Peptides against a protein of PDB entry 7AE7. Designs and how they scored, part 282

Target 1, 321 residues: chain A of PDB entry 7AE7
Amino acid sequence: KVYKDLREFLEVLEQEGQLIRVKEEVNPEPDIAAAGRAAANLGKNQPAVFFEKIKGYKYSVVTNVHGSWQNHALMLGLDKNTSTKDQFYELNRRWDKFPVPPNVVKREAAPCKENVIDKDINLFEILPLYRINEQDGGFYISKASVVTADPEYPDDFNKLNVGTYRIQVKDRDRVGIQALAMHDIAVQLEKAEAENKPLPIAITIGNNPLVTFMASTPVGYNQNEYEFVGALQDGVPMDIVKSDLYDHLYVPAGSEVVLEGHIIPRVRTVEGPFGEFPGSYSGARLQCEVKIDRITHRTNPIFENLYLGIPWTEIDYLMAL

## One batch from the design tools (peptide; made by RFdiffusion4, then SolubleMPNN)

Design b2_p28_8_s1
Fold by OpenDDE base, seed 4:
Structure b2_p28_8_s1 (fold): chain B 321 residues (1-321), chain A 28 residues (1-28)
Amino acid sequence: as target 1 above (321 residues)
Amino acid sequence: EEEELKKKEEEALEELKKKLEEIAEALA
């Protein structure tokens, strides 16, 4: 099975008993984190947790989407009881199908374009933001697939990068992003900053689970993550759409939320603290600053965010494939 | 042959883990 978007995957997770739906209103803190811990305590077969109603917010949250081997099997369109070995074998077999170029769909055919916010941007109106840990210095967006291009070669689709980075919300229309020197985004940012130019960026939230998986998978600088998504879909192309602000940036057609903007050149802001693991906090780091200039979103957008469960985090499963 | 297959599976799982550690380092 191939999924066009997060919603199709969540439907399958629910059908397979791999999604817990919380219909009662919850407090964003501490209830989301507490429910995620409770889900993690169910052992190896950890379900996703879907919160329909968040106090003080309009929209829903889903966590732990990749939080088990069963969820990974389902992501690959396999039986949920497929062994880790067989999942790995199938992943490798599909990897050899690279490249599978994506389909570029029209704007009017892309669900991520259903609604537009181009003024008075407020991330808190669109995303039910919460602290994962009590000691977190802010709100994080942890499962975004971030799209950037090479500013020297903006039309080279092979240099289009889709990566996962730690994003801290700084203001209504501002986020901090961690761009480490080893990441393709840092190479692209260095080129933009050399000329004192903004780097165009699209931060995509609530994607096809294979997009999230590939955005969190290191590939070569001249390899496009969307072409790997098509490979992992067993040769079925994924659907992408042009960003609204930038002709050279393409986003998943089915994204729940797309934050379009730019990295401000030569600006760095303090991040953190962030709880990477329960009881382990990273030191304060310098982040790049992103201005959000436009939001596109699906009607009733679902905020997919990372759950840091004990003892196996969603990261551990995203890290174990 | 079974031991060599098992070793290739372990190496491939380790390479996969390494790719995902690189991801976690990007999220960290």
Scores: peptide ipSAE 0.019, ipTM 0.366, DockQ to the pose 0.015; fails the geometry check
Fold by OpenDDE base, seed 3:
Structure b2_p28_8_s1 (fold): chain B 321 residues (1-321), chain A 28 residues (1-28)
Amino acid sequence: as target 1 above (321 residues)
Amino acid sequence: EEEELKKKEEEALEELKKKLEEIAEALA
């Protein structure tokens, strides 16, 4: 089985008994984080949790999409009871199919283009933002696949980077992003900042689960994560579409939300604190500042966000593979 | 008033946890 988007995956998770649907209205705080914590305590078969109604917001949240070995098996289109060992064997077998170039679809064929916001941008109208931990210094977007390119080689598709970074909401149209020196985005930003130029960026939310997986998986600077997604789809290309603002940035065609904008050169703002683990907070760090200039989104967009379980978090499932 | 509100939020949270545990046990 191959998935075009998050919705096709959530349908399979629900059919396989790996998704809990909460139909009752919940408070964004503390209910979502608490419900998350409860789901993580359920042991090895942790389901995704889908919140249909959130007080004060228009749209839904899903958490813990990658939160179990069963969900990882289903992500690979395997039987949910496939052993971890057999999942690794299949993952390695498919990895050898790299590169599998993506299909570039027309704008009219891309679900992420159903709606456009290009003025009076307010992230709180599109994303049901909540604090994951009570002590968090703000709202985080923790499961985005962030698309950037090399500003010296913008047309080199092999240098297109799709990565996962901590994103804190700073204002209605501004987010902070943590670009560590070891990340490909930091190399690209350094090149842009040397020229005092903005770095074009697309922050994509609610993707095909293999896009989210590859965005959390370190690859070479000259390797494209979308070409690995095609390999992990057993040789079936994924669908991508041009961003609206930038000819050189491509986003997953099925993304629930795409935040298009730029990193402001040589600006740094204070982050956090953020709870990486229950009771464990990262210190305040300096973040880059992103201006959001355009949003595209599916009708009734689903906000996919991380769930932090104990002792094995969704982050651990994404990073341990 | 603020302490009563906190207590109600904690009770609602515990009920939600229990409901999620029951659903997850049914999915296992």
Scores: peptide ipSAE 0.024, ipTM 0.509, DockQ to the pose 0.017
Fold by OpenDDE base, seed 1:
Structure b2_p28_8_s1 (fold): chain B 321 residues (1-321), chain A 28 residues (1-28)
Amino acid sequence: as target 1 above (321 residues)
Amino acid sequence: EEEELKKKEEEALEELKKKLEEIAEALA
C-alpha cells in the first residue's frame, strides 16, 4: 500500500487500531504532552494520538504517528504484525530501487495549495502550538520536513535537501532553525551567507509518512530524499509540487501546511531550552532565523508534531532507521 | 495468539482512552 498524504496514513492507522482519536476538547498544555506520555506507557504497540479539539485553536494535532514498529510496518504498507527483521529486509530491498523520480504535479492538483496566506502571517492561527515539556523555552515544530537547495546549483535536483531540524517559533512569522555543521542545510546556508543572500526555504508539516521518515534519514548531499521515498514505495513515485515563491523548491503535494520563506543571512537568535530526552534539556544555542513570507495549507490542516516520551520516543523510531 | 494479541491491543487502547479521559477530567 502507498499513501499520498498523512490523512490516508491516519485512516489506515485508525482501521488497524493504531490511532486513538480524542474528541473531547483538550488544553494545549499540559494535556497533549500528558496524553502522549500516556500513549508511550502502553508498551510496544504505541498508537498515534489525534486531538480533534484544542482549546484556543481551530485545528487538530496528531502525535506519535511513527511511534511504534506496528506503525512503521503500516508505513511500509506491510502487515501490522510484520517482524522488525522482515521490515528491515523489505526496507533494504526497496532501498536498492533508488532513484525513483517523483511526479511533479500541477499547482491545481496539489492539496497543500487549497488555501493561501500571503499577508498578516500568524503561525498561531494555523498551527495549534504547545510546549512539549513545561520547561521548554517556547513552542517547537519538531516533525517538519524542511526543503532547501544548493544556492550555487539551484537547478540540480539531486542537491535538493529534505531534512528534519529543530524549529522554535519566535514570532507570528518567524522561526528559529538549528542548522548544525553536519546537516546538508548548513552547507547550503554557508554558501548563501558567503554572498550575504537569503537562503530560500520551505518548511513542510503533516506529510506522507515516508517523507517524514526520509527527512530524518541521512543521505548523500547529491541524493534527493524524494527519490528514496519512491524507492520505499516499492517503485511508485511520490507527488511533489513547485513552491509558490521559488521555482527550484519542490514540496510534497499532500502536505498539511507549507511555510515558505527565507533564512536571514548572518542573523542568529537564542534558542530556549528543549527537552531532548525525559528530564534532559539542551542548553541555549544560537539558531538561524527564518522569515515566513507565505503559507499554503489544506483545509482544516492537521498539525503533526513529535511526541517525546518514555521508554522509546518517536524520535528513536525515526533515527533507528 | 493473534486473537490474544488483538485483544491485548484493544485492552491497551481502551486503557489509554481511559487514561486520556482521566487526564482530560483532571485538567478540566
Scores: peptide ipSAE 0.022, ipTM 0.482, DockQ to the pose 0.012
Fold by OpenDDE base, seed 2:
Structure b2_p28_8_s1 (fold): chain B 321 residues (1-321), chain A 28 residues (1-28)
Amino acid sequence: as target 1 above (321 residues)
Amino acid sequence: EEEELKKKEEEALEELKKKLEEIAEALA
C-alpha cells in the first residue's frame, strides 16, 4: 500500500490496532507528554497516540507515528508483523529503484493549499504547541520536513533539500532553526549569508510517513529526498506541489501545514534548553531565525510531533534504519 | 495550593495512563 498523506497512514494504523485515539479533552501540558510516556511503556508494539481535543487549541495532535517496528512495517505497506530483517531486505530492494521522480500536481489538487494565512500570522492558532519536557525553554516543532534549495542553483532539483531539524517557536511568526554544519541546509545558508540574502524556506508538518523518514535519512547533497520516497513506495511517485512564495521550492501535496518564509541572514538567537533525551538537556545554543511570511494548511490540520520518551524514543526507530 | 494542584495533576496523569493501558490491552 502507498500513502498520499498522514491521514491515510493514520487510518491504517487505527485499522491495524497501532493507534490510540484520545477523544476526551486533554491539557497540552502535561497530558500530551504524559500520554506519550504511557504509550512508550506499552512494550514493543507502541501505538501512535491521536489527541482529538486539546484545551485552548482548535486542532488535534498526533505523536509516536513512527514509534514501533509495526508502524515501520505498515509505513512500507507490509504486514505489521513483518520482521525487522524482512523490512530491511524490502528497504534495500526498493532503494535500487532510485531515482523515482515525484509528480508535480496543480495547486487546486493539493490538500495543503485548502486554506491560506498571509496576514496576522500566529503559529499558536494553527499548531497546538506544547512543551515535551517541563524544563524545555520553549515550544518545539520536532517532526517537520524542511525544504530549502541551493541559492546559487535554485532551479537544480537535485540540490533541493528536505531535512529534519530542531525548530523552536520564538514568536507568533518566528521560529529558530538549528542548521548544523553537517546538514545540507548549512551549505545553502552559508551561500545566502555570503550575499547577505534571505534563504527561502518551507517548513512542512504532518506528511506522508515516508517523507518524514527520508527527511531524517542522510542523502547526498545532489540527491533529492522525494526521489527516494518514490523508490521506497516501490516505484510509485509521490505528489508534490509548488510553494506559494517560491517557484523553486516544492512541498508534499498532502502536508497538514506548510510554513513558508525565509531565514534572516546573519541573525542568530538563543535556543533552549532542549531535552535531547529524557533527563538530558542541551545547553543554550545560537540558532538561525526564520520569519514566517505565509501559511497554507489542510482543513482541521493535524499537528504531528515527535514523542521523546523512555526507553525508546520515536527518533530511535527513525534513526535505526 | 501549588502542592494540591500538583497532586491533582499527578492523579489526572495516573488516570490517563490507566486509560491508555486499558485501551492498549483492548487493542492487543
Scores: peptide ipSAE 0.021, ipTM 0.508, DockQ to the pose 0.016

Design b2_p28_8_s2
Fold by OpenDDE base, seed 4:
Structure b2_p28_8_s2 (fold): chain B 321 residues (1-321), chain A 28 residues (1-28)
Amino acid sequence: as target 1 above (321 residues)
Amino acid sequence: MREEEERRRERALEELRRKLAELEAAKA
């Protein structure tokens, strides 16, 4: 099985008993984190948790999409009970199919283009934002696949980077991004900042699970993550579409939300703290700032976010029943 | 170039193995 988008994967997770649907309205805090902890405590078969209704928000959240070996097997289109060894064998076998170039689809064929917001941008209207941990310094977007290019070689598709970075919401149209020196985005940003130019960026949320997987997987600077997604799809190309603002940036055609904007050159603002582990917070640091200039999104976009919580709450017991 | 690509591939595979092992350990 190959997935075009997050929705096709969530359907399979639900069919396989690897998704819990929460139909009751929840409070974004603490209920989302609590429910995620409950799901984590269901043992080996940790399901995704889909929140249909969130108080104060219009749209849904899904967490723990990659939270189990069963979910990982299903992501690969394997039987959910496929052993970790066999999953690894299959990953290695498919990895050898690199590169598998993506299909560039037309704008009208891309679900991520169903709706456009180009004025009065407010991230809180599109994303049901919540604190993952009680002591988090703000709202985080933790499972975004961030697309950037080499500003010296913008047309070199092999230098197109799709990475996962910690993103803190700073304002209605602003996010902080953690670009560490070891990340390909940091190399690209350094080049842009040397010329005091903005770095074009597309922050994509709610993707094909293999896109999210590859964006979190280190590859070579001259290797395109989309070409690995095609390899991991056993040679089936993924669908990408040109960004609205930038001719050289391509986003997954099926993304739930695409935040298009730029990293502001030579600006650093306080980001954090963030609870990377229960009881362990990364310190506040000066990080890059992104201005969001345009949003495209699917109708009724699903906010896929990371679940990081461990402790049992009352909601954890209610969801374990 | 090929040896560097192979070493990058090996590192990517090791990272995948590590992530898989971490996910197993988190379930134990």
Scores: peptide ipSAE 0.007, ipTM 0.311, DockQ to the pose 0.022; fails the geometry check
Fold by OpenDDE base, seed 5:
Formats: structure tokens, C-alpha cells, sequence
Structure b2_p28_8_s2 (fold): chain B 321 residues (1-321), chain A 28 residues (1-28)
């Protein structure tokens, strides 16, 4: 089974009993985090948790999408009871199919383009934002696939990077992003900042689960994560679409929300603290700041956000490779 | 083995539903 988007995957998770739907209205705080913790306490068979109604918000939240080996098996289109060993064997077998180039679809064919916001941008109108941990210094977008390119080689598709970074909401149209030196985005940002230029960025939320998986998986600087997604789809290309603002940035066609903007050159603002692990808070740091210039989104967009729970977090399954 | 894993999963889902219901009841 190959998934076009998050919604097709959530349908399969629900059919397989790996998703719990909360139909009752919840408070964004503390209920989402509390329900996430409750899901993590289920042990090895942790379901995704889908919140249909968030008080004060228009749209839904889903958490813990990758939060179990069953969900990981289903992501690979395998039986949910496929052993971890067999999942790794299948993953390795498919990895050898790299590269599988993506299909570039027309704008009109991309679900992420159904709605556009290009003025009076307010992230709180599109994303049901909440504090993931009680001690978090703000609202985080913790499961975004962030698209950037090499500003020296913008047309080199092999240098198009899709990564997962810690993103703190700073304002209605501003986010802080943690770009560490070990991340490919830091190389690209350094090049842009050397010339005092903005770095174009697309922050994509609610993707095909293999996109989210590959965005959290380190690859070579000259390797495109979308070509690995096609490999992990057993040779089926994924669908991408050109960003609205930038000719050289491509986003997943099925993204629930796409935040298009730029990293402001040589600006650093306080980011954090964030509870990366239960009982482990990364301190506040000066990080780069993104201005959001345009949003595209599906109708009734689903905010996919990371669940952080004890003892095994969703991160542990995303990083267990 | 499969039936026992399915029963554990059902119990886990029931416990999550219970915890979610407890969270709802604590708001009322």
C-alpha cells in the first residue's frame, strides 16, 4: 500500500485499530498533551490520537502518527503485526531502490493548494497550537517537513533538502527554527547569510508518513529525500508540486498545510525552552527566525504534531533507524 | 499469540478511552 497523503494513512490506521478518534471538544491545553501521554502509556501498541474538535480553533489535531511499530509497519504498507526485524529488512531492501524521482504535479492537482492565505497571516487561525509540554517556552510545530535549497545551486534538485527541525511559533506570521550545524539547512543558511540574503523556506505540515519519516532521517547533502520516499514506496514515485513563491522549492502535493516564507538573514531570537524528552529540557537559545509570507492548505487541514511521551516517544520510532 | 496481542491491544485501547473519558469528566 502506498499513501498519497496523511489522510489516506489515517484511514488505514483507523481501520487497523491504530487510531483513536476523540469526537468530544477538548481544550488545547492540557488535554492534547494529557491524551498523548495516555496513548504512550499503552505500551508497544500505541495508536495515533485524532482530536476532531479543539476549543477555540476551527481545525483538528492528530498526534502519535508514527508512535508504534504497528504504525511503522502500516507506513511501509506491511501487515501491522510485521516483526521489527522484518520491517528493517524490508526498509533496507527498498532503500537500495534509491533514487526514485518524484512526479511533479500541476498546481491544480495538488490538494495542498486548495486554499491560499497571502495577507493578514495568522498561524493560530490555521493551526490549533498548544504547548506540548507544560514547561515549553511557547507553541511548537514539531513534526514539519521543512524544504530548503542551496542558494548557490537553487536549480540543483539533489541539493533540495527536506528536514525536520524544532519550530517555535513566535508571532502570527513568525516562527523560530533550530538550524544546528549538523543539519543541511545550516549549510544553506550560512551561504545565504554570507550574502545577507533571505533563505527561501517551505514548512510543510501533515504529510505522507514516509515524507515525515525521511525528513527525520539523515541523508547526504546531495541526496533528495523525495527520491528516498519513492524508494521506500517500493519504486512508486511520490507526488510533489512547485511552491507558490519559489520556482526551485517543491513541496509534497498532499500536505495539509504549507507555510511559505524566508529565514531572515543574520537575525537571531530567543527560542525555547522545549521538552525534547520527558524530564530533559533543552535550554533557551538564540535561533534563526522565519517570516511566513504565504500559506496554502487543504480544506479542513489536519495539524499533525509530535507526541512526546514516556517511556517511548514518537521520536524514538522515527529515529530508531 | 496473535489473539493475546489483539486482546492486549483492545485492553490498551479501552484504557486509553477510559483515560480520555476521565480527562473529560475532570472538566465537567
Amino acid sequence: as target 1 above (321 residues)
Amino acid sequence: MREEEERRRERALEELRRKLAELEAAKA
Scores: peptide ipSAE 0.067, ipTM 0.671, DockQ to the pose 0.013; fails the geometry check
Fold by OpenDDE base, seed 2:
Structure b2_p28_8_s2 (fold): chain B 321 residues (1-321), chain A 28 residues (1-28)
Amino acid sequence: as target 1 above (321 residues)
Amino acid sequence: MREEEERRRERALEELRRKLAELEAAKA
């Protein structure tokens, strides 16, 4: 089984019963985080948790999508009871199919383009934002696949980077992003900032589960994560679409939400604290600031966000493969 | 094994529902 988007994966998770649907209205805080912790305590077969109704928000949240080995097996289109060993074997077998170039679809064929917001941008109207941890210094987008390019080689598709970074919501149209020196985005930002230029960025939320997986998997600077997604789909290309603002940025065609904007050159603002680990908070740091200039989204977009719980976080499963 | 995993999952679902209900009751 290959998934075009998050929705097809959530349907399979629900059919396989690896998804709990919460139909009752929940409070963003503390209910989402508390339900996430409750799901993590279910042991080895941790389901995704889908919140249909969130007080004060229009749209839904899903958490813990990658939060179990069963969910990872299903992500690979395998039986949910496939052993971790056999999942790794299949992953490695498919990895050798790299590169599998993506299909570039027309704008009209891309579900992420169903709706556009280009004025009076307010992230709180599109994303049901909540604090993941009680002591978090703000709202985080923790499961986005962030698309950037090399500003010196913007047309080099091999240098197109799709990565996962910590993103704090700073204002209605502003986010902080943690670009560490070891990340490919930091190399690209350094080049842009050397010329005092903005770095184009697309922050994509609610993707094909293999996109989220590859965005969390370190690859070479000259390797495109989308070409690995096609490999991990056993040679079936994924669908991408050109961003609305930038000719050189491509986003997953099926993304629930796409935040298009730019990293402001040579600006650093206070970000954090954030609970990276249970009971451990990173201090406040100066981080890069992104201005959001355009949003595209599916009708009734699903906010996919990371669950950070005990004993295993969803990120532990994403990094364990 | 499959039936035990299904029963474990049903229990887990019930426990999650119970915890959600406890969270609702704590707000009332």
Scores: peptide ipSAE 0.029, ipTM 0.625, DockQ to the pose 0.013; fails the geometry check
Fold by OpenDDE base, seed 3:
Structure b2_p28_8_s2 (fold): chain B 321 residues (1-321), chain A 28 residues (1-28)
Amino acid sequence: as target 1 above (321 residues)
Amino acid sequence: MREEEERRRERALEELRRKLAELEAAKA
């Protein structure tokens, strides 16, 4: 089984009893995080949790999409009861199919292009934002697949990076991003900042689960995460589409929300604190700032966000790979 | 073993549903 988008995967999770749908209106705080902690207490078989109605918001939230070995098996299109050993065997077998180049689809064929916002941008109108942890310094977007390119080689598709980074909402059209020196985005940003130029960026939310997986998996600087997604789809190419603002940035065709903009060169603003682990807060730091210039989104976009449980968070499943 | 894991899973899902219901009831 191959999934085109998050929605096809959520349908399979629901059919397999690996998704709980909450139809009742919830408060964004503390209910989403509390339901989070409750799902983590399920042990090895944690379902995704889909919140249809968030008080004060128009759209839905889904959490814990990657939060179990059953969900991971289903992501690979395997039986949900496939052993961890057999999942790793199959993952490694498919990894050897790299590279599988993606299909570039037309703008009209890309669900992420159904709606456009290019003025009066307000992230709070599109994303049901909430504090993940009670002591968080703000609202975080924690499962975004962030697309950037090498500013020296913008047309080199092999240098196109799709990564996962901590993103704090700073304003209606501003986010802070943590670009650590170990991340490929930091190399690209250093090149842009050396020339005092903005770094083009697309922050994609609610993706094909293998895109989210690969964005959390370190690969070589000259390896494209989309070509690994095709490999992990057992040789079926994934669908990508050109960004609206940048000819050299490609986003998943099925993304729920795409935030297009730029990292402001040589600007650093206070970001954090964030509870990365239960009882462990990273302190406030000076981090990069992104200006959001354009949003594209699916009709009734689903905000996929990270679920932090104790112990064995969704992060632990994404990092254990 | 499989039936015990399924029963553990059902109990865990019931407990999650109960906790979600308790969270809903705590709003009332």
Scores: peptide ipSAE 0.026, ipTM 0.564, DockQ to the pose 0.013; fails the geometry check

